# Ledger of designs, part 159: peptides against a protein of PDB entry 7BDX

Target 1, 212 residues: chain A of PDB entry 7BDX
Amino acid sequence: EMGAAACTLLWGVSSSEEVVKAILGGDKALKFFSITGQTMESFVKSLDGDVQELDSDESQFVFALAGIVTNVAAIACGREFLVNSSRVLLDTILQLLGDLKPGQCTKLKVLMLMSLYNVSINLKGLKYISESPGFIPLLWWLLSDPDAEVCLHVLRLVQSVVLEPEVFSKSASEFRSSLPLQRILAMSKSRNPRLQTAAQELLEDLRTLEHN

## One batch from the design tools (peptide; made by RFdiffusion4, then SolubleMPNN)

Design b2_p18_5_s1 (from b2_p18_5, 10 letters changed)
Fold by OpenDDE base, seed 1:
Structure b2_p18_5_s1 (fold): chain B 212 residues (1-212), chain C 212 residues (1-212), chain A 18 residues (1-18)
Amino acid sequence: as target 1 above (212 residues)
Amino acid sequence: as target 1 above (212 residues)
Amino acid sequence: SEAQSLLEERSRELLKEL
């Protein structure tokens, strides 16, 4: 309980750039983000048996951790820190997104995808994430999720890759050969307006890339 | 481990007034400070058997909690919050200071005394603390501690009472009849310069009150 | 890049929803 409460407050205040700078300016940042990855991994591994109540203290704790990572990644110095000094955490997030089944831990997936999207704002971050083994298959695995919010954040991450020619060129062949075009087309007709827009924009970006 | 790390970071960033305002502006502040009191109480109750390693994750966690309370109490809105909405936490701190033996958990005592001192800056806070049952005996109990840093922070709290005529007048008879004058005189001769100064100043304040 | 600037603006919107 107390740990979850502390993490939740830390998540809330980490929406401030000055708080992110204060977290990173201390000697405790490295240890904290290392333990964050381990804690998230431990939580996901525990799911193979127990119906984790989404409202459990443990779930809320891990959600707060993922939220903190997202907020840190929203700031330029936070992105630099994560990409330079906490790559293991990024690797862990990618791994956990692969280990989670479609429809499993939707809220956590959304937060983790948001963190990766924020990291992808930095060219170093985008390069690092996109060069990770199995990255493209992971995107399509995640896009198979029944949850519209998960799919939305996957499409946003895909767009970050597509909009960066230097990154896209390296994996363009694999990307084009495996692209779940029918799935994206279906999403562009979704009743969810955010998902619909994201899918339409991505389809437009892809069409532009085929004509160039 | 993770809880202690989160609390430690929250403690560090709570040195900022804006962070304190952000903590208190959320709907989670009341719950957090309630759990804080309970956690501190649970920790102190666990000491009756186990040699708590001062460097344990549990100890560091509780130290961080006490540090957060101190930082919140350092801010005007934080003092108002504690005195108006978290009186149970203040009562818990007073109780725990009474339950701890001389020389036991020195670092925690210092942090708790610092929090009460900060609360005492507010007249409402000073009134509330000083009107607590057994307050004057508690001060003298704490002043019997062998640790110079504990005694220093006790003397500072005593000074806050002495410097407020409205508060001092209510308990002046009990205060004068129980005052450990010989102990304070001994502290005024301490090799610790901070303790020496605090004891000298308090003795001067007391002399002024006897002549008025 | 212009793309990064657009993504950065969108990330700030995300912080408001959290």
Scores: peptide ipSAE 0.024, ipTM 0.821, DockQ to the pose 0.206
Fold by OpenDDE base, seed 4:
Order: sequence, then structure tokens, then C-alpha cells
Structure b2_p18_5_s1 (fold): chain B 212 residues (1-212), chain C 212 residues (1-212), chain A 18 residues (1-18)
Amino acid sequence: as target 1 above (212 residues)
Amino acid sequence: as target 1 above (212 residues)
Amino acid sequence: SEAQSLLEERSRELLKEL
């Protein structure tokens, strides 16, 4: 309970750029983000067994941690920190996103995907995550999720790759060969307006790349 | 470990007034400070038994919580919040300060005393804490501590009472009858310059009140 | 949550500046 409360407050205040800078400017950041990954991993590993109540203190704690990572990654210095000093956390997020099944732990997936998307705003971050083993298969695995918010953030992450020629060129062959086009087309007809727009924009970007 | 890390970061960033306002402006503050008191109480109750290592994750966690309370109380809106909405926490701090023996848990005592001192800057806070049952005996109990930092913050809290006529008048009889004058005089000769100064200033304030 | 929405908005703004 107390850990969840403290972490939730930290998440809330980490929405401030100045707070992110303060967190990163301290000597505690490295340790904190190292333990963060371990905590998230432990939580996900516990899900295969007992139906942990989604509203458990543990769930709230892990959501808050993921939220903090997202907020840190929203800031330029935070992205730089994560990609330079906390790569293991990024690797953990990618792993956990792969370990989770479609429809499983939707809120956590959304937060983790938001963090990766924020990291992808930095070219170095985008390079790091997109060069991760199994990254493209992971995107398609995640895009099979029934949840619109999960799919939305996957599409946004895909767009980050597609919009960067240096990154896209390295994976273009695999990308084109495995692209779940029918799934993306289905999303472009979604009743969710955000998902619809994201899918349409991605399809437009992909068409532009096929003509160049 | 993770709870201590998160709470330590929250403590660090709570040194900002804007962060304190953000914490208090949320819907989580009441619950957080309620659980804070309970957590501190549980920790202190555990000390009578097994020698909890001072460097334990639990100790670090509780120190960080006390630090957060101190930082909140450093801000006007934080003092108002604590005295209006988290009185049980203040009562808990007073109780725990009474439950701890001289020389026991020095760092926590210092942080708790700093929080009470910060609360005492607000007249409403000063009234509340000084009207607490056994407050004056508690001050003298704490002033028997061998630690200079503990004693320093006790003397500062005593000074807050002495400098407020409306508050001091209510307890002046008990205060004068129980005043450990020899102890304060000994502190005025301390090798610790901060303790020395605080004791001297308090003695001057007390002399001024005897002449009025 | 409101915090999630604000972050999404900031992330979109940062992408527009880049």
C-alpha cells in the first residue's frame, strides 16, 4: 500500500519536466530505474499463476513505475538518460511486451508502449529499440491485441520507425514481408477515431515510401 | 528496495514548492499521509524487538517519508494541509517522539522534529501541536537526548512556543515549573555552534519573558 | 487518466517540433 501510494505520487509529479530533471540530476536515478525493470518483470512473471486482481496494490505500483518511465521519456534529457544509462530497462520493457498475451495487462502495455514511443522521439532511442532482436515481430504481436489503446500506441511506434529513413532502411525488407496490412486496414475503419486516424496516417506514410 | 527507492526520489523532489503543491493538489494526498503515519508507527513498534539495521530498506523508507512530511510542512499550503487534513499524522509524530528513547533512532527524530518545527511556523499548527496532551513533558524528554541535532530541533520548537504570546500564555505555568534550565544552560556551552546559539537565543527569549 | 492524456499531448507536440 505505502509503496504504491508513494510511487503514484512520484508518477503524478514526474509529469513536470523540472521534476524529471531533478530525478535524473540526482545520484539515485540509475538504481531506481534498474530496480524498476526488475519490479515490472517480477510482476509480469507472477501473472501466469494466480489472477492478481487488476486493482491490487502491486498492479498500481507497477503502473506508476511505468508511468514514471513514460514521463521521463517525454523529456529530451530523460530519453538521453534512458538510452545511455538504462538500456536494460528498455530491454525489459520490450521483453515484457513480448511476454504478455493479447488482452493481457492492457493498462501496463499502454504505459510501456507510451514509454517506448517517447524514447523513439530520440533518433538514438529509435535506433536502439528498432534494432532490438525481434522488434518487428513484437510490433505485430502487439498489434494483434483486441484493445484499441494498445493498437494505437503500436501504430504510433511503427510510424516513428517509418518516418525515419535511416532506421526504416535497415528493416524495410523484413517490415514489408511481415506487414499485417489487413489488420492495419481494419484499424483504419475503427470506430475509435484516434485509432482510425493513426492507421490512416500510417497507411499514407507507407504508400509514400513505396513510391520513393 | 523499490519502495524505498521511489520514496527517496519523492523526498528529493518534494524539496520543490511546486512539487509540494502538485502533491497536495491531487486526490492522493490524504491517503498518502494517512498511510505515512501508520508506516512510521509500525516501524517504531518494530524497534523494541530485533535490532533493525539502521541501513535497512525499511529505515530508508521511513526516513524518506519523514523527509517528505518535512518538505510539505516547509510550505505554507503544506502546513495548512497537515493541520487541517492530516492531524492524525501530527499526533502520530508526537506519539512516536515520545515512544523513542534518548539516543534511539536519532535520524528519524531529527526529521520528525524538523517537520513539527515547520508546522509550528503556522500559528494554527503551533496551537495544535502545543496543545497536544503531554507536549511540554515530551519536549523535555526529547531534550534529554545525547544527540546535538535532536536537541537543536527541540530547542527550536521550544522557541516557536516561547515567541508566540498567545500560545505561551496557556502553558507558561507548566513550562516554567518543568523547564530543564540546567540542561539548556549546558547546551549554551556546547561545542556544537548551532546548538550553542539556539540555546543562547532561547535563554535570552526566556529572560525577556520573565521581565514582561 | 489525465496524466496519460497530457503526456500523449506533449509527445505529439515534441514530434511536431522535430
Scores: peptide ipSAE 0.022, ipTM 0.813, DockQ to the pose 0.101
Fold by OpenDDE base, seed 5:
Structure b2_p18_5_s1 (fold): chain B 212 residues (1-212), chain C 212 residues (1-212), chain A 18 residues (1-18)
Amino acid sequence: as target 1 above (212 residues)
Amino acid sequence: as target 1 above (212 residues)
Amino acid sequence: SEAQSLLEERSRELLKEL
């Protein structure tokens, strides 16, 4: 309980750029993010067969950790730090997103996807995650999720790939051959306006790339 | 481990006034400080008979909690919050300081004493803690500690009481009758210059009060 | 890039919602 409460407060205050700089400027940042990855991995591995007490202290703790990673990745120096010094954490997040079933741990997936999206703002970060083994299949696996928020954040991440020619060119063949176009088209008709917009924008970006 | 790491980072960033305001401005502050007291109490109760692995994750966690309380109490709004909304935490800190043996958990004692000193900057806080049952005996018990830093922070807290006539007048009889004058005189000759100065200042303050 | 700037702006909006 206390750990979850402390971590939740840290998550809240990490919305400040100055707090992120303070976290990273200390000598404990490397260790913290190393343990973060391990803790998130341990949690996901423990979920096998148990009813997700989504409201458990453990769940809240892991959500707060994922939130901190997201907030760190929202800051330029935080992105640089993660990509340069915490690649194992990024690899872990990618792995966990692959290990989770559709509809499983929805909130955690959303937070992890948000963190990856924020990392993708850095070209070096986008290169790193997109060159990870199984990245494109992972995106489509995640896009099979019944949750609209999961799908929304997947589409946003896909857009980050598509909008960067230097990254997209490396994966363009695999991307085009595996693109779940019908799924994205279905999302463009969603009753969720955010999902609808994200799907429509991505479809427009993809059309622009076909004409070039 | 992860809880200790998160809490340690929160401690570090809580040195910022804006972070303290952010902690207190959230809806989770009350719960956090409630659990903090319980956690510190649980830790101290667990120390009976066990070799203090002072470097344990649990110890580090509790030190970070005490550090956060200290940093919150360093800010005007934090003092107001603690005195108005977290009195149980203050009571717990006072109780724990009484339960610990001389030389036991020195670092934790110092942090707890620092927190009480910071609270004492608020007249309402000083009134509250000084009116707590057994407060004066507690000060003298703590002053028997062999650790110079513990004694230093006790002397600073005693000075806060002595310098406030409205508070001192209520306890003046008990204070004068139980004052460990010889102990304070010995501290005024300490090789620790901070302890020496604090003891000398307190002796000067006490002399001034006898002449009035 | 213009794309990165747009993504950065969107990420800052997301921080306000958290």
Scores: peptide ipSAE 0.024, ipTM 0.823, DockQ to the pose 0.176
Fold by OpenDDE base, seed 2:
Structure b2_p18_5_s1 (fold): chain B 212 residues (1-212), chain C 212 residues (1-212), chain A 18 residues (1-18)
Amino acid sequence: as target 1 above (212 residues)
Amino acid sequence: as target 1 above (212 residues)
Amino acid sequence: SEAQSLLEERSRELLKEL
């Protein structure tokens, strides 16, 4: 209980750039982010049997951890830290996104996807995550999720790849051959305006790339 | 482990006034400080049998909690919050200081005493803690500690009482009758310069009050 | 890159929602 409360407060204050700098400037940052990945992994592994209530202290704790990672990744020095010093955490996030079933731990998926998206703002970060084994299949797996917010953040991450020619060119063949076009087209007709817009923009970006 | 790490980071960033304001401005502050007292109490109660290693995750967690309280109390709005909204926590700190034996959990005692001292900067806070049942005996109990830092922070807290006539006048008779004068005189001869100075200043303040 | 700047701007907007 207390751990979740403390971690939640830390998440809240990590919305400040100065707080992120303070977290990263400490000698404890490396250890903290190392344990973060392990804790998130342990939580996901525990789900195979117990329908953990979404409101459990453990769930709240993991959400706060994922939120902290997201807030760190929102800032340039935080992205640099993650990409240079906490790659195992990025690998863990990618792994956990693959381990979760469609509709499972939706809020955690969203937070993890937000963190990856923020990392993708850094070209080095984008290269790192996009070169992860199984990254393209993972994106399509995540797009099979029934949740609109999960799908939205996947589309945003896909767009981050597509908008970077140096990254996209490396996976363009695999990307085009496996693209769930019908699914994205369906999303472009979504009643969710954010999802609709993201799907439309991605389709436009893809069309632009096919004509060039 | 992860909880202690998160709480330690929260403690570190709580050195900022803006972070304290952010913590207190949230709807979670009341719950957090409520659980803080309970967690600290549970830890102290667990000590009756196990020589908990000073470096345990649990110890580190409790130190971070006490540190957060201290940092909150260092700021005017934080003192106001504690005195108005978290009095149970102040009562818990006073209780725990009494429950600990001389030489037991020295670091925790120091942090708790620092928090009380910071609260005592607020006249309302000073009144609240000094009017706590057994406050004067508690101070003398704590001055029996072999640790110089414990004794130093007790002397600082005693000085905070003595320097406020409205507070001191209410307890002056009990204070004078129970004053461990020989102990304070011994501290004024300490090799620890901070303890020596604090004891000398307090003796001067007390002499000034006897001549007025 | 222009793409990174656009993504960063979009990310900053999301941070305000967190």
Scores: peptide ipSAE 0.025, ipTM 0.824, DockQ to the pose 0.203

Design b2_p18_5_s2 (from b2_p18_5, 10 letters changed)
Fold by OpenDDE base, seed 4:
Structure b2_p18_5_s2 (fold): chain B 212 residues (1-212), chain C 212 residues (1-212), chain A 18 residues (1-18)
Amino acid sequence: as target 1 above (212 residues)
Amino acid sequence: as target 1 above (212 residues)
Amino acid sequence: SEAQARLEEESRRLLAEL
């Protein structure tokens, strides 16, 4: 309980850039983010197909950790820190997103995807995550999720890859050969307006790249 | 481990007023401070005369909690919150300071005393803590501590009482009858310059009050 | 410009709200 409460407060205040700078300016950041990855991994491993109690202290704890990582990644210096000093955490997030089944731990997936999206704003971050083994298959795996919010953040992450020519050129062959075009087209017809827009924009970006 | 790391980061960032305002502006503050008191109490009860491992994760966790309370109490709105909404926490701090033996959990005592001192800056806070049952005996009990830093913060808290006529007048009879004058005089000759100064200043304030 | 790139980064960022 107390750990979840403390992490929740830390998550809440991490929405400010100044707080993120203060977190990273200390000598404790490395340890914190190292243990964060381990804690998230332990939680995912404990699920063993059980129904996640969304309201559990453990769930709230892990959500707060993922929220903090997301908010750190929202800041330029936070992205730099994660990519330079916490690569193991990024690797863990990518692994856990692969380990979770479609529909499993939706809230955690959303937060982890938001963190990866924020990392993708930096060219160095985008290079790091996109060059990870199985990154493109992972995107398509996640895009099979029934949850619209998961799919939305996957599409945003795909868009970050597509919008960066230096990154897209390296994976363009694999990307084109594996693209779940019918799935994205189906999302462009979603009743969820955010998902619909993201799918439409991605389809426009993809069309532009086929003409170049 | 993870709880201690998260609380340590929260403690570090709580040094800013803006972070304290953000902590208190959320709907989670009440729960956090309620559980904080319980966690601190559980830790003190677990000591049962054992040598405190200062470097333990549990110790670090409780130190971080006490540090957060201190930093919240350093801010005007934080003092108001503690006195209006977290009285049970203040009562717990007073109780735990009484339950701990001289020389036991020195670092925790210092942090708790710093929090009470910060609360004492507000007249409402000072009234609340000074009107607590056994407050004056507690001050003298704590002043028997062999640790100079504990004694320093006790003297500062005593000074806050002495400097506030409205509070001092209510307890003046008990205060004068129980004052460990020889102990304070001994501290005014301490090799610790901070303790020496605090004891000298308190003796000057007490002399001024005897002449009025 | 680096300033424009920073503004674009800030516009794209996501905050995780409680």
Scores: peptide ipSAE 0.342, ipTM 0.867, DockQ to the pose 0.099
Fold by OpenDDE base, seed 5:
Structure b2_p18_5_s2 (fold): chain B 212 residues (1-212), chain C 212 residues (1-212), chain A 18 residues (1-18)
Amino acid sequence: as target 1 above (212 residues)
Amino acid sequence: as target 1 above (212 residues)
Amino acid sequence: SEAQARLEEESRRLLAEL
């Protein structure tokens, strides 16, 4: 309980850039983010047996951790820190996104995807995550999720790859061969306006890449 | 482990007034400070059996909690919040300071005393803690501690009482009858310059009160 | 420019809200 409460407050205040700088300026940041990855991994591994009540202290704690990672990744110095000093955490997030089934831990998936999206704002971050083994198959696996918010953040991450020629060129063959075009087309007809727009924009970007 | 790491980061960033305002501006603050008191109480109750390694994750967690309370109490809105909305936490801190033996949990005692001292900067806070049952005996109990830093913070808290006529007048009879004058005189000869100064200043303030 | 890149980064960033 107390850990979840403290971590939730830390998540709330981590929306401030100054707080992110203070977290990273301390000698405790490396240890914190190392243990964060391990804690998130342990939580996901525990899900195979019990329907973890989404409202459990453990769930709330892990959500807060993922929220903190997201908010750190929202800041330029936070992205640089993660990509230089906490690569294991990024690798863990990618692994956990692959281990989770469609519809499983939706809120955690969204937060992890938001963190990866924020990392992808930086070319160095985008290169690192996109060069991860199985990254393209992972995107399509995640796009099979029935949740519109999961799919939205996958589409945003895909767009970050597509919009960077240096990154897209390295995976273009794999990307084109495995692109779930029918799924993206279905999302462009979604009643969710955010998902609809993201799918339409991605389809437009993809068309532009075929004509070039 | 992870809880202690998160709480330690929250302690570090709570040195900022803006972070304190952010903590208190959220809907989670009341719950956090309620559980904080319970957690600190549970920790102190567990000390009767095992020599808790001072370096344990649990000890570090409780130190971070006490540090957060101190830093919240350092801010005007934080003092107001504690005195209006978290009185149970203040009562718990007073109780725990009474339950701890001389030399026991020195670091925690110092942090708790620092929090009470910060609360005493506000007249409303000073009134509240000084009107607590057994407050004057508690000050003298704490002043029996062999630790110079504990004694320093007790002397500072005593000075806050002595410097406020409205508060001091209510307890003046009990204060004068139980004042450990010999102990304070011994502290005024301490090789610790901070303790020496605090004891000298308090002795000067006490002399001024006898001549008026 | 670096200033434009920073403005773009700030516009694209996601904050995780409680």
Scores: peptide ipSAE 0.342, ipTM 0.867, DockQ to the pose 0.099
Fold by OpenDDE base, seed 1:
Structure b2_p18_5_s2 (fold): chain B 212 residues (1-212), chain C 212 residues (1-212), chain A 18 residues (1-18)
Amino acid sequence: as target 1 above (212 residues)
Amino acid sequence: as target 1 above (212 residues)
Amino acid sequence: SEAQARLEEESRRLLAEL
């Protein structure tokens, strides 16, 4: 209970850039983000066993941790910190997204995908995550999720890759050969307006790249 | 480990007034400070049994909680919140200061005394804590501590009482009859310059009140 | 420009709301 409450408050205040700077300016940041990865991994591994109550203190704690990572990645110095000093955490997030089944831990998936998207805003972050082993297969695995918010954030991450020619060119062959075009086309017709828009924009970006 | 790390980061950022406002502006603040009191109480109760390692994650967590309370009490809206919405926490801090032996949990005592001192900055907070049962005996119990920092913060809290005629007048008879004058006089000769100054100032304030 | 890149970064960022 108490740990989850403290972490939840830290998540809430982490929406401020000044708070993120204060977190990162301290000597405890490295340890915190190291343990964060371990804690998230432990939680996901426990899901293959006992039905964890989604409303548990443990779930709330992991959601808050993923929220903090997302909000740290929302700012330039936070992205630089994560990519330089917390690569293991990014690798953990990528691994956990692969380990989770479609429809499993939707809220956590959304938060982790939001964090990766924020990391992908800068070229260094985008390069790092896109060069991770199995990154393209992971995108398509995640895009098979029935949840519209999961799929939305996958499409945003795919868009970050597509919009950077240097990154896209390295994976272009694999990307084109494995692209779940029918799935993306189906999303462009979604009743969810955010998902619909993101899928349409991505389809437009892909068409533009085929003509160049 | 993880809970202590999160709480420690929250403590670090709580030195900012904007962070304190953000904590208090959320819907989680009441629950957080309620559980804080329970957690601190549980920790102090555990000291009568097993020798808790001062460097434990549990100790660090409780120190961070006490630090957060101190920093919340450092600002006007934080004091108002504590006195209006978290009185049980203040009562808990007063109780725990009474339960701790001289020389026991020095760091925690200092943080709790700093929180009470900050609460005492406003007349409403000072009235509340000074009207608590056994408050004057508690001050003298704490002033028997061998630690100079504990005694320093007790003297600061005593000064807050003495400087407010409305508060002091209600307790003046008990205060004068139980005042450990010899102890305060000894502190005014301390090699610790902060303790020496605080004891001298308090003795001057007391002399001024005897002439009026 | 660095200023334009910063503005773009700020516009694209996602905040995780509690």
Scores: peptide ipSAE 0.344, ipTM 0.867, DockQ to the pose 0.100
Fold by OpenDDE base, seed 2:
Structure b2_p18_5_s2 (fold): chain B 212 residues (1-212), chain C 212 residues (1-212), chain A 18 residues (1-18)
Amino acid sequence: as target 1 above (212 residues)
Amino acid sequence: as target 1 above (212 residues)
Amino acid sequence: SEAQARLEEESRRLLAEL
């Protein structure tokens, strides 16, 4: 209980750039983000057995951790820190996104995808995550999710890859061969306007790349 | 472990006035400070049995909580919040300061005394804590501590009472009758310059009040 | 320019709201 409350407050204040700088300026940042990955992994491993109530203190704690990582990655110095000093955390997030089944722990998936998207804003971060083993299959696994917010954030991450020639060129063959085009086309007809727009934009970006 | 790390980061950033405002501006502040008191109380109750290592994750967690309360009380809106909406926490801090033996959990005592001192900076806070049952005996109990930092913060809290006529007048009889003058005189000869100065100033303030 | 790229990066960022 108390841990979840404290972590939730830290999440709330982590929306401030100055707070992110303060978190990272301390000697404790490395330890914190090291334990973060382990804690998130332990939580996901615990889901394979007992139906942990989504509203549990443990779930709230993990959501706050994922929210903090997201908000740290929203800041340039935070992205640099994550990619330079907390790569294990990024690897853990990628792994956990693969370990979660479609429809399982949707809120955590969304937060983790938001964190990866923020990391992908800089070229170094995008290169790091896109060069991770199984990254392309992971995107399609995640795009099979029934949740529109999960799919939206997957499409945003896909767009970050597609819009960066240096990254896309390396994976273009695998990307084209495995692209779930019918799924993305279905999303472009979604009643969810955010999902619809993201799917349409991605389809336009992909068409532009095929003509070049 | 992870909870202590998160709470320690929250403590670190709570030195910012803007962070304190952000903590208090959320609907979660009441719940957080409610659980804080309970957590601190549970920790102190656990000390009567096992020699909990001072360096335990639990100790670090409680120190961070006490640090957060102190830093919240350092800000005007934080003092107002504590005195208006978290009185139970102030009552708990006073109780825990009484429950701890001389030399027991010195770091926690110092932090709790710092929080009470910060609360005492405003007249409403000073009135609230000084009107608490057993407040004067508690000050002398705490002043029996072998630790100079504990004694220093007790003397500062005593000074806040002595310098406020509206508060001091209500307790002046009890204060004069129970004043550990020999102990304060001994502290005025301390090798610790901060303790020495605080004891000398308090003795001067008390002399000024006797001549008026 | 690096400044424009930075502004674009800042516009694309996502904050996780509580």
Scores: peptide ipSAE 0.343, ipTM 0.867, DockQ to the pose 0.096

